Peptides against a protein of PDB entry 4KTY. Designs and how they scored, part 39

Target 1, 266 residues: chain A of PDB entry 4KTY
Amino acid sequence: YVLNDIGVIFYGEVNDIKTRSWSYGQFEDGILDTCLYVMDRAQMDLSGRGNPIKVSRVGSAMVNAKDDEGVLVGSWDNIYAYGVPPSAWTGSVDILLEYRSSENPVRYGQCWVFAGVFNTFLRCLGIPARIVTNYFSAHDNDANLQMDIFLEEDGNVNSKLTKDSVWNYHCWNEAWMTRPDLPVGFGGWQAVDSTPQENSDGMYRCGPASVQAIKHGHVCFQFDAPFVFAEVNSDLIYITAKKDGTHVVENVDATHIGKLIVTKQI

## One batch from the design tools (peptide; aimed at target 1 M147 H256)

Design b2_p19_6_s4 (made by RFdiffusion4, then SolubleMPNN; from b2_p19_6, 12 letters changed)
Fold by OpenDDE base, seed 4:
Structure b2_p19_6_s4 (fold): chain B 266 residues (1-266), chain A 19 residues (1-19)
Amino acid sequence: as target 1 above (266 residues)
Amino acid sequence: SEAARRAKILKEFESLAYK
């Protein structure tokens, strides 16, 4: 989880699982220096750089360009005129070296690119890390642990009534660390996500969230456990928006989100 | 069927990553 510099990332659909190779390159020239530079840009105190909790949280923020001119600019509009299409990247090295050289965010990334670069960052700094793919991954925008799907009376989706969304797949990272800031038993794998999805206490970042805590429904623990929990366990709530302004829950599906979570054992 | 209807609805609601 630290020494392996080549990985496999799962993507696609739950019924059509695909894999892509990713070169992490954590040992290549300039990469460690770039990771240190990233922490410098984050103005991270030296004293915190040995703490995987702080490092992973800072990395979560800095691998995306939002808020802090971090590494990668996300784009999902299929227009990548001023950079590299997300699908064209094959590893972290070129991205990180470009960032270090230009000192400007690199365009463009999507979840697996963010996860790939973040994985390199973590491994470079001695934090065991892996990429996790969640199929039917929920994006809870209003922190209610539900995925609200609004329907018109005619049955068509009304996407204007909620900012919630479901990804066909989403990739994030798990980092191995102790969590002395949490109760005993909630160390180990921690979910961290550098794809800019939601604001977390002022910045687009996510985690570290205890995987064990989430598995047992403990969403009260730092950091961002409710959001990560929602990604893998949100109930789909089908709501019909009546013309009279009333909302009627038509159906609840508690089995769809997080249908499959995959990670490569390395 | 209702299941098929929900599947269709979800498909319409689903955000797709780059393919």
Scores: peptide ipSAE 0.189, ipTM 0.810, DockQ to the pose 0.535
OpenDDE base, seeds 1, 2, 3, 5: peptide ipSAE 0.147, 0.129, 0.159, 0.151; ipTM 0.809, 0.795, 0.792, 0.800

Design b2_p19_7 (made by RFdiffusion4)
Pose (drawn by RFdiffusion4):
Structure b2_p19_7 (pose): chain A 261 residues (1-241, 247-266), chain P 19 residues (1-19)
Amino acid sequence: YVLNDIGVIFYGEVNDIKTRSWSYGQFEDGILDTCLYVMDRAQMDLSGRGNPIKVSRVGSAMVNAKDDEGVLVGSWDNIYAYGVPPSAWTGSVDILLEYRSSENPVRYGQCWVFAGVFNTFLRCLGIPARIVTNYFSAHDNDANLQMDIFLEEDGNVNSKLTKDSVWNYHCWNEAWMTRPDLPVGFGGWQAVDSTPQENSDGMYRCGPASVQAIKHGHVCFQFDAPFVFAEVNSDLIYITAHVVENVDATHIGKLIVTKQI
Amino acid sequence: AETVIETIDGLPVPMRYND
């Protein structure tokens, strides 16, 4: 989780798992300097850089280009003007070195690309890290920790009212650290996510959220545990427009995986 | 990202896809 500069990112379906190799390249010439440049650009106060909670949270904001001209711009537009389609990248190095050289956000990325770059950032600085993949990953748009699926009278999905969504898969990172800001028992792996989905305190960032706190539903502990809980375990609520029609308690988060040791 | 409606295990789901 620190010294391996290559990895595997899982994607596809639960019974049709695909793998994508990834070169983290945290030891390549120019990468460590690039990680320092990322924190400089984020205007991160130097006095907080010994705190992995802060470093990881800044990283979750700065790896994406929204709000702060950070590292990577997300796109699903099937055009990818003036850049590289997200599927073309095979590692983090070219992205990070281009960012340092051009001093401009790099185009383009999706979840596994954000996760790969963020993983490089963490391991390069010495924060143990890994990439996790969540199949049927919920995206909660109204912060009620459930998927609200509105149905028309005919029972079909009302696409105007329905804002929540589900991904075939989503990838984020886990960073290893103590959590002196939380009660004992909530250190270890912290979920951190640099793919923009929901604002957290006015910026696109997510975490660190204690995985142990998410497991027992103690999502009151910072940061962004409710959103992460909703990604892995929100119920689907079918609402006819308002009458609750049905509840699917098993659809979300069918499987979560990471590369074996 | 585009949202599509798919039937999965007999129920409609607003789905999105990554590459």

Design b2_p19_7_s1 (made by RFdiffusion4, then SolubleMPNN; from b2_p19_7, 8 letters changed)
Fold by OpenDDE base, seed 2:
Structure b2_p19_7_s1 (fold): chain B 266 residues (1-266), chain A 19 residues (1-19)
Amino acid sequence: as target 1 above (266 residues)
Amino acid sequence: AKVVVKTIDGKPVPMRFHP
């Protein structure tokens, strides 16, 4: 995982899986220096730089530009006039070197770009890492571990009340580390996500969340386990907003979210 | 990305799409 500098990122639809190549380039000239620079920009204490828990959490925050003028500006509106369209990137090297040179966030990224750059960051710093694609990836906006779909009495979605949504696919990273801050057995792969989705204790960051903890429903374990759990295991809760102001749960669907989680095993 | 309501297995699902 650490030694492979070229990867494959899965995307598309669950019934039409696609792949894109991504050059991580963690061994390319200037990349390690850039990763160190990223930690410098984060004002990361030197004592924490040897701790993969802290490094991955800081990386999660810093690979996105939000809060801290990190590496990548996300754009999802199909307007990329002031930068590079997310689909035009083929690897991490150009992005990281541009960031180091300009000392300004690079435009633009979406989830696979964030994941690609974050993967380089992790691998460059000696943290085994891989990109994971989750098809039908839920985005829980209110941290209740559910996808709340509010319906009008006529059955149409109430877009005002419905804040949660499902991505056709979403990419994040898993980083391998011990978790001495957690009970025994919850080390190993940790979900980390640099795509700015939700605020985590004051910053747009996510993880490290123990994959084992998520799989066993231990959402109380730091960091951001509820959000990651929701991405892969939320139930769709259909709630009818009645005219009298009451909410009635009409249906629960536990089959759609997290249909497929794919990663390249190297 | 804009939310698009898709009908999946006969039920509406608010979705967003990465390319």
Scores: peptide ipSAE 0.687, ipTM 0.968, DockQ to the pose 0.917
OpenDDE base, seeds 1, 3, 4, 5: peptide ipSAE 0.629, 0.659, 0.019, 0.674; ipTM 0.962, 0.965, 0.631, 0.966

Design b2_p19_7_s2 (made by RFdiffusion4, then SolubleMPNN; from b2_p19_7, 8 letters changed)
Fold by OpenDDE base, seed 4:
Structure b2_p19_7_s2 (fold): chain B 266 residues (1-266), chain A 19 residues (1-19)
Amino acid sequence: as target 1 above (266 residues)
Amino acid sequence: SKVTVETIDGKPVPMRYEP
């Protein structure tokens, strides 16, 4: 989880799983320097740079450009005129080197690009890391641990009534570390996510969230456990918005979100 | 009831619900 510089990222749909190769290149010239530069840009104290908890959290913030002029600018609107389309990237090296050279955020990324670059960052700094793909991944915007889906009377989704959304797939990272800040048993794999989805205590970042904690429903543990939990376990709440302004729950689906979570063993 | 999910790579999934 540290030494492999080429990986596979799962994407597509749960019924049509696809894979793409990704070159992490954590050993390539300039990459370590860039990772250190990233931490410098984050103004991370030297004392914290040896702590994987702090490093992974900073990384989750800095791999995205929001808040801190981090590495990657996300774009999902198919407008990539001022950069590289997310699908064109094949690895982390070019992205990181461009960031280091230009000292400006690199355009553009989506989840697998964020995850790829973040994976390089973690591995480069000696943190075992892997990319995880969650099919039907929820984005809980209002922190209620459910995915609200508002429907018109005709059954069509009204996306204006909620900011909650479901990704056909979403990629994030898991980093291996001890969690002395958590109760015993919640070390190991920690979910961290650099795709800018939600604000976490003032910054677009996510994690580290204990995978074990999430699996056992312990959402009270730092960091961002509720959000990660929701990504993999949110109930879909189908709500019909009536013309009179009333809301009626039409259905609840507890099986749709997090239908499949895939990662490559290395 | 029927739920229709239309997937878009790297984008939120629009869905439809048919009672």
Scores: peptide ipSAE 0.034, ipTM 0.588, DockQ to the pose 0.078
OpenDDE base, seeds 1, 2, 3, 5: peptide ipSAE 0.024, 0.027, 0.022, 0.021; ipTM 0.527, 0.554, 0.568, 0.583

Design b2_p19_7_s3 (made by RFdiffusion4, then SolubleMPNN; from b2_p19_7, 6 letters changed)
Fold by OpenDDE base, seed 3:
Structure b2_p19_7_s3 (fold): chain B 266 residues (1-266), chain A 19 residues (1-19)
Amino acid sequence: as target 1 above (266 residues)
Amino acid sequence: AEVTVETIDGKPVPMRYEP
């Protein structure tokens, strides 16, 4: 379950699914040491390092550079002058070894790079993990479980008021663990995400969120279940801003978000 | 990437694109 050191990451469009290979390299020299170093940088106590819940949550924070000078700096502006373009990476090993050597965040990553490095981290530490790709992945920025699309009276999007957006695809990880902190039945695969999207209790991190809980609409369970739920199941809420200052819900569309979730079976 | 508004099934959707 943790023995595969190479993998495939799905990307592209829902009607044009593409794959890219990724070398996880969890058994390569220096990689385990680097993963331990990451936990050291996070100041994670020794007692917590045996708990996959704590490890995966810390990993989701530390694989991104935000807050804590973690592993990867994200960039989505097509400006990569001070590092490696995200598309140039082919695996986790070079990234992790550079981080360990320089002790500075590595530039640059996008979602599949974060997911690839995070997958290495989890597998290296004995946590079964896989990468998941969600097509039409919603980014809910205000934790209301909706994609709020504000429209002018003419039907055009009000870009000032509209803060939520939809990724054509987004990659995150699922980690296998028991969840004694949750009711029975909500162990198994847990969604965790190291791509810096939203702040979770003071840090850019996400999960572990029970996949079973999310599938059954239980968003009250820790951690970050509402955000993950929104990524895969948000309704598009069209709100018209009237000239008189009132906001009116004109339409609700439940058919677009989370059209397809793809992962390789372990 | 910046947000671009796409028309999907006749409705606008604010989209962001990964390569």
Scores: peptide ipSAE 0.597, ipTM 0.956, DockQ to the pose 0.894
OpenDDE base, seeds 1, 2, 4, 5: peptide ipSAE 0.025, 0.235, 0.366, 0.022; ipTM 0.585, 0.744, 0.857, 0.596

Design b2_p19_7_s4 (made by RFdiffusion4, then SolubleMPNN; from b2_p19_7, 10 letters changed)
Fold by OpenDDE base, seed 2:
Structure b2_p19_7_s4 (fold): chain B 266 residues (1-266), chain A 19 residues (1-19)
Amino acid sequence: as target 1 above (266 residues)
Amino acid sequence: SKVEIKEIDGKPVPMQYEP
């Protein structure tokens, strides 16, 4: 999880799983320097740089450009006029070296690009890390641990009311660390995500969230456990917004979200 | 309800819901 410099990222659909190669390049010239530079740009205290909890949380913020002029600008509008299309990237090295050289955010990324670069960052700093792909990945916008899908009376989705969304797939990272800030047993793999999805205490960042805590429903454990829990375990709640302003639950689907979580084992 | 899954150039896409 630290030594492998080439990986595979899973994507596509649950019924048509696809893979893409990704070069992490954590041992390439200039990459460690760039990772240190990223922490410098984050103004991270030296005392925190040895703490994988702090490093992974800072990394989740800094790999995206939001808030802090971090590494990657996300784009999901299928228009990439001022940079490189997300699908054109094949590894982290070019992205990180461009960031270090230009000292400006690199365009453009999507989830697997964020995850790829973040994986390099973590591994470069000696944190065991892997990329995880979740199929039918929920994006809970209001932290209520469910997907609220609002329907018009005709059955069509009301996109104005529906703030939550579901990705066909989403990629994030798991980082291995002890969690002395949590009860015993909640160390090990921690979910961290650098794709800018939700604001976490003032910045677009996510994690570290204990995978064990998520599995056992301990969403109160820092950091961002409710969001990560929702990504993998939300119920779909179909709600009809009536003309009189009342809401009626039409259906509940407890099986749709988190159909498959895939990661490459070393 | 049914959810439609689409993929464009390997990019993730929001799922579309059908009643």
Scores: peptide ipSAE 0.133, ipTM 0.640, DockQ to the pose 0.105
OpenDDE base, seeds 1, 3, 4, 5: peptide ipSAE 0.031, 0.024, 0.022, 0.023; ipTM 0.584, 0.615, 0.517, 0.540; seeds 3, 4, 5 fail the geometry check

Design b2_p19_8 (made by RFdiffusion4)
Pose (drawn by RFdiffusion4):
Structure b2_p19_8 (pose): chain A 261 residues (1-241, 247-266), chain P 19 residues (1-19)
Amino acid sequence: YVLNDIGVIFYGEVNDIKTRSWSYGQFEDGILDTCLYVMDRAQMDLSGRGNPIKVSRVGSAMVNAKDDEGVLVGSWDNIYAYGVPPSAWTGSVDILLEYRSSENPVRYGQCWVFAGVFNTFLRCLGIPARIVTNYFSAHDNDANLQMDIFLEEDGNVNSKLTKDSVWNYHCWNEAWMTRPDLPVGFGGWQAVDSTPQENSDGMYRCGPASVQAIKHGHVCFQFDAPFVFAEVNSDLIYITAHVVENVDATHIGKLIVTKQI
Amino acid sequence: SYEVLGSNSDYAKLPLTLP
């Protein structure tokens, strides 16, 4: 989780698992300097850089270009003007070195690309890290920790009212650290996510959220545990427009995986 | 090939916010 500069990112379906190799390249010439430049550009106060909670949270904001001109721009537009399609990248090095050289956000990326770059950032600085993949990953748009699916009278999905969504898969990172800001028992792996989905305190960032706290539903502990809980375990609520028609308690988060040791 | 970290069944459920 620190010294391996290559990895595997899992994607596809639960019974049709695909792998994508990834070069983290945290030891390549120019990368460590690039990680420091990322924190400089985030205007991160130097006095907080010894705190992995802060470093990881800043990283989750700065790896994406929204709000702060950070590292990577997301796109699903099937055009990818003036850049590289997200699927073309095979590692983090070219992205990070281009960012340092051009001093401009790099185009383009999707969830595994954000996760790969963020993983490089963490391991390069010495924060143990790994990439996790969540199949049938929920995106909660109204912060009620459930998927609200509105139905028309005919029973079909009302696409105007329905805002929540579910991904075939989503990838984020886990960073290893104590959590002196939380009661004992909630350190270890922290979920951190640099793919923009929902604002957290006015910026696109997410975490660190204690995985242990998410497991037992103690999502009151900072940061962004409710959103992460919703990604892995929200119920689907079918609402006829208001009458609750049905509840699917098993659809979300069918499987969560990471590369073996 | 990979390590399973879990599935949704490994998590506690939270109360629902219904209309």

Design b2_p19_8_s1 (made by RFdiffusion4, then SolubleMPNN; from b2_p19_8, 5 letters changed)
Fold by OpenDDE base, seed 3:
Structure b2_p19_8_s1 (fold): chain B 266 residues (1-266), chain A 19 residues (1-19)
Amino acid sequence: as target 1 above (266 residues)
Amino acid sequence: EYEVLGTNSDFAKLPRKLP
């Protein structure tokens, strides 16, 4: 999880899983320097750079360009006029080296690109890391651990009222570390996500969230456990918005989100 | 190939507030 510089990222649909090769290149010339540069840009104290909890949290913030002119600009508009389409990237090296040379965010990324670059960052700094793909991944916007899907009386989605969304797939990272800040048993794999989705205490970042904590519903454990929990285990709440303004819960689906979570087999 | 890390049924189901 540290020495392998070539990987596979899973994407597509849950019933049609696809693979994408990705070169992490954590040992390539200039990559370690760039990772250190990223932490410098984050103004991270030297005392924290040996702490994988702090490093992974800073990394989750800095791999995306939001807030701090980090590495990657996300775009989902299918235009990509001022950069490289997300699908054109084949690895982390070109992205990181461009960031280092230009000192400006690199365009453009989507979840697998963020995850790929973040994986390089973690591995480069000696943190065991892997990319995971969650099929039917929820994006909870209001931190209530559920997907509120508002429907018109005709059954169509009311886009104005519906703020939450579901990705057909989403990629993020798991980083291996001890968690002395948590109770015994919640170390090991920690979910971290650099794709800008929600603000976490002032900036777009996510994690580290204990995978064990998430599996057992300990959403009070730092960091961002409620959001990660929602990504993999939100209930879908279908609400009909009546013409008179009243709301009626039509159905609850507790099985849709987090249908399948996968990673590259070792 | 891929390793399955989890499915929906692997996660704790918590009481949740309905809107």
Scores: peptide ipSAE 0.514, ipTM 0.901, DockQ to the pose 0.893
OpenDDE base, seeds 1, 2, 4, 5: peptide ipSAE 0.466, 0.500, 0.432, 0.512; ipTM 0.801, 0.894, 0.784, 0.899; seeds 1, 4 fail the geometry check

Design b2_p19_8_s2 (made by RFdiffusion4, then SolubleMPNN; from b2_p19_8, 6 letters changed)
Fold by OpenDDE base, seed 3:
Structure b2_p19_8_s2 (fold): chain B 266 residues (1-266), chain A 19 residues (1-19)
Amino acid sequence: as target 1 above (266 residues)
Amino acid sequence: DYEVLGTNADFAKLPRKLP
């Protein structure tokens, strides 16, 4: 059992898969200390620090800056004047060391940056972890397990009414652990996500959600199974918003979301 | 190279309530 400190993150389009090298640096000087500092900032009870369920959930919250002045500030507006553009990062070390030194959130990250830093955090704390990329990843913001796409009568998307969105790709993490809080068979890989997408019981965090549970449709299993399920298996519901205010379901596409989920081959 | 962890077809299809 050996963990690598260098990895590959997949991104781009499903028909044009790209790779990005990422240095996790979990063994570099100061990185473990920073991970412990992150848990200190989260005011995590010492008794919980040995529980990968609690650690991964706290990590998913703390790797993003929302709520708790965590590690990374996300930005998707192509304006990065007050920090480092997400694409400029090559690994976790500089980010984590800056956070530890400044004690302020680091700017800026997007999904692969969040996933990279989170992967370092998990591995530093002895939790086997990997980064996964989901192509055509849904962002369900009303917890109905579907993408409600509202169309004008001319067929164009009504952006005002359409709140749900689809990423061309999204990266998150899977962490390996037992799940004594779940029925037998739902341990193993657990989806966790530090990219701030939705509020989960008061904080921007996600997981751990049992991958096996998601695959078999057990969306009632903690944590955040409905959201993760939606990311990989939402139906697209195309709804025409008529001028008279009525809504008509035009089409349902059950094959568009979660076309391909990949990770680095071992 | 990459390992395929899943595709759309690998996930359970649940009954959905249409809006």
Scores: peptide ipSAE 0.514, ipTM 0.903, DockQ to the pose 0.839
OpenDDE base, seeds 1, 2, 4, 5: peptide ipSAE 0.467, 0.499, 0.441, 0.508; ipTM 0.807, 0.896, 0.818, 0.900; seeds 1, 4 fail the geometry check

Design b2_p19_8_s3 (made by RFdiffusion4, then SolubleMPNN; from b2_p19_8, 5 letters changed)
Fold by OpenDDE base, seed 3:
Structure b2_p19_8_s3 (fold): chain B 266 residues (1-266), chain A 19 residues (1-19)
Amino acid sequence: as target 1 above (266 residues)
Amino acid sequence: EYEVLGTNSDFAKLPRVLP
């Protein structure tokens, strides 16, 4: 999880799983220097740079450009005129070296690009890391651990009222570390995500969230456990918005989200 | 090819507050 510099990222649909090769290149010239530069740009205290909890949290913030002029600018509108389309990237090296050279955020990324670059960052700094793909990944933006889907009386989704969304797939990272800040048993793999999705205590970042905590419903454990829990285990709540302004719960689907979570087999 | 890390049924089901 540290020595491999080439990987595979899974994407697509749950019933049509696709693979994308990704070169992490953590041993390539200038990459470690760039990772250190990223932490410098984050103004990370030297004493914290040996703490994988702090490093992974800072990394989740800095791999995206939001808040801090970090590495990657996300774009999902299919307009990539001022940069490189996310699908054109084949690895982390070009992105990181461009960032180091230009000292400006690199355009553009989507989840697998963020995950790829973040994986390089973690591995460069000696943190075992892997990329995971969650099929039917929820984006809870009101922190209620569910997907509130509002429907018109005709059954169509009311996009104005519906703020939560579901990705057909989403990629993030898991980093291996001890968690002395948590109870015994919640170390090991920690979910971290650099794709800018939600604000976490003032910045677009996510994790580290204990995978064991998420699996057992300990959403009170730092960091961002409620959000990660929602990504993999939100219930879909279908609510009809009636013309008179009343809301009626039509259905609850507890099986749709987090249908399959995969990683590269070792 | 891939390792399955989990599915929906592998996660704890917590009580939800319905709107």
Scores: peptide ipSAE 0.605, ipTM 0.929, DockQ to the pose 0.904
OpenDDE base, seeds 1, 2, 4, 5: peptide ipSAE 0.594, 0.603, 0.583, 0.594; ipTM 0.927, 0.929, 0.925, 0.928

Design b2_p19_8_s4 (made by RFdiffusion4, then SolubleMPNN; from b2_p19_8, 6 letters changed)
Fold by OpenDDE base, seed 3:
Structure b2_p19_8_s4 (fold): chain B 266 residues (1-266), chain A 19 residues (1-19)
Amino acid sequence: as target 1 above (266 residues)
Amino acid sequence: EYEVLGTNADFAKLPRKLP
């Protein structure tokens, strides 16, 4: 989880799983220096740089460009005129070296690109890390652990009222560390995500969230456990918006989100 | 090829407040 510099990222649909090769390149010239530079740009205190909890949280913030002129600019609108299309990247090295050279955010990334670069960052700094893919991944906007899907009276989705969304797949990272800030048993793999999705205490970042905590429903455990829990286990709430303005819950689907979570087999 | 880390059924089901 530290020594491998080439990996595989899973994507596509749950019923049509695809693989993408990704070169992490954590041992390539200039990459470690760039990772240190990233922490410098974050103005991270030296005393915290040896703490994987702090490092992974800072990394989740800095791998995306939001808030802090971090590494990658996300784009999902299929307009990539001012940079490289996300699908054109094959590894982390070119992205990180461009960032170091230009000292400006690199365009563009989507979830697997963010996860790839973040994986390099973590491994480069000696933190065991892997990329995970969640099929039918929820994006909860209001931290209620639900996907509120509003329907017209004819059964079609009301896109204006529906703020929550579901990715066909989403990639993030798990980092291995102890969690002395949590009760015993909640160390090990921690979910961290650098794809800018939601604001976490003032910054677009996510984690570390204890995988064990998420599995057992301890959503009060720092950091961002409610959001990560929602990504993998939100209920779909179908709500009909009546013409008179009233809302009626039509259906609840508790099995759709987090249908499959996978990682590269060792 | 891949390792399954979990499915929906592997996660705790918490009581949710319906809108």
Scores: peptide ipSAE 0.528, ipTM 0.907, DockQ to the pose 0.900
OpenDDE base, seeds 1, 2, 4, 5: peptide ipSAE 0.479, 0.516, 0.487, 0.519; ipTM 0.809, 0.901, 0.889, 0.903; seeds 1, 2 fail the geometry check

## One batch from the design tools (peptide; aimed at target 1 F136 I149 Q197)

Design b2_p20_1 (made by RFdiffusion4)
Pose (drawn by RFdiffusion4):
Structure b2_p20_1 (pose): chain A 261 residues (1-241, 247-266), chain P 20 residues (1-20)
Amino acid sequence: YVLNDIGVIFYGEVNDIKTRSWSYGQFEDGILDTCLYVMDRAQMDLSGRGNPIKVSRVGSAMVNAKDDEGVLVGSWDNIYAYGVPPSAWTGSVDILLEYRSSENPVRYGQCWVFAGVFNTFLRCLGIPARIVTNYFSAHDNDANLQMDIFLEEDGNVNSKLTKDSVWNYHCWNEAWMTRPDLPVGFGGWQAVDSTPQENSDGMYRCGPASVQAIKHGHVCFQFDAPFVFAEVNSDLIYITAHVVENVDATHIGKLIVTKQI
Amino acid sequence: QYKLDFSNLPSFDMDKNWIW
């Protein structure tokens, strides 16, 4: 989780698992300096850089280009003007070195690309880290921790009213650290996510959210635990437009995996 | 990576399996 500079990112389906190799490259010339440059550009106060909670949260904001001209721009537009399609990248090095050189956000990425770059950032600084993959990953748009699926009278999905969504998969990072800001028992792995989905306190960032706190539903503990809980375990609520028609308690988060040791 | 269509959601006959 610190010294391995290559890894595997899982994707596809639960009974059709695909792998994508990834070069984290945290030891390559120019990468460590690039990680420091990322924190400088985020205008992160130096006095907080010894705190992994702060470093990881800044990283979750700065790895994406929204709000702060950070590292990577997301796209699903099937065109990818003036850049590289997200599927073309095979590691983090070219992205990070291009960012340091050009001093401009790099185009383009999707969730595993954000996760790969963020993993490089964490391991390079010495924060143990890994990439996790969540199959059938919920995206909660109204912060009620459930998927609200609105149906027309005919029983079909009303695409105008329905805003929540589900991904075939989503990847984010876990960072290892104590949580002196939380009661004892909630350190260890913290979910951190640099792929923009929902604002957290006015910026696209997510975490660190204690995985242990998410497991027992104690999502009152900072940061962004309710959103992460919703990603892995929200119920699907079928609502006819308002009457609750049905509840699917098992669709979301069928499987979560990471590379074995 | 893509979003699933709610009108035609895939299903799998299995319990949830998480690493924690």

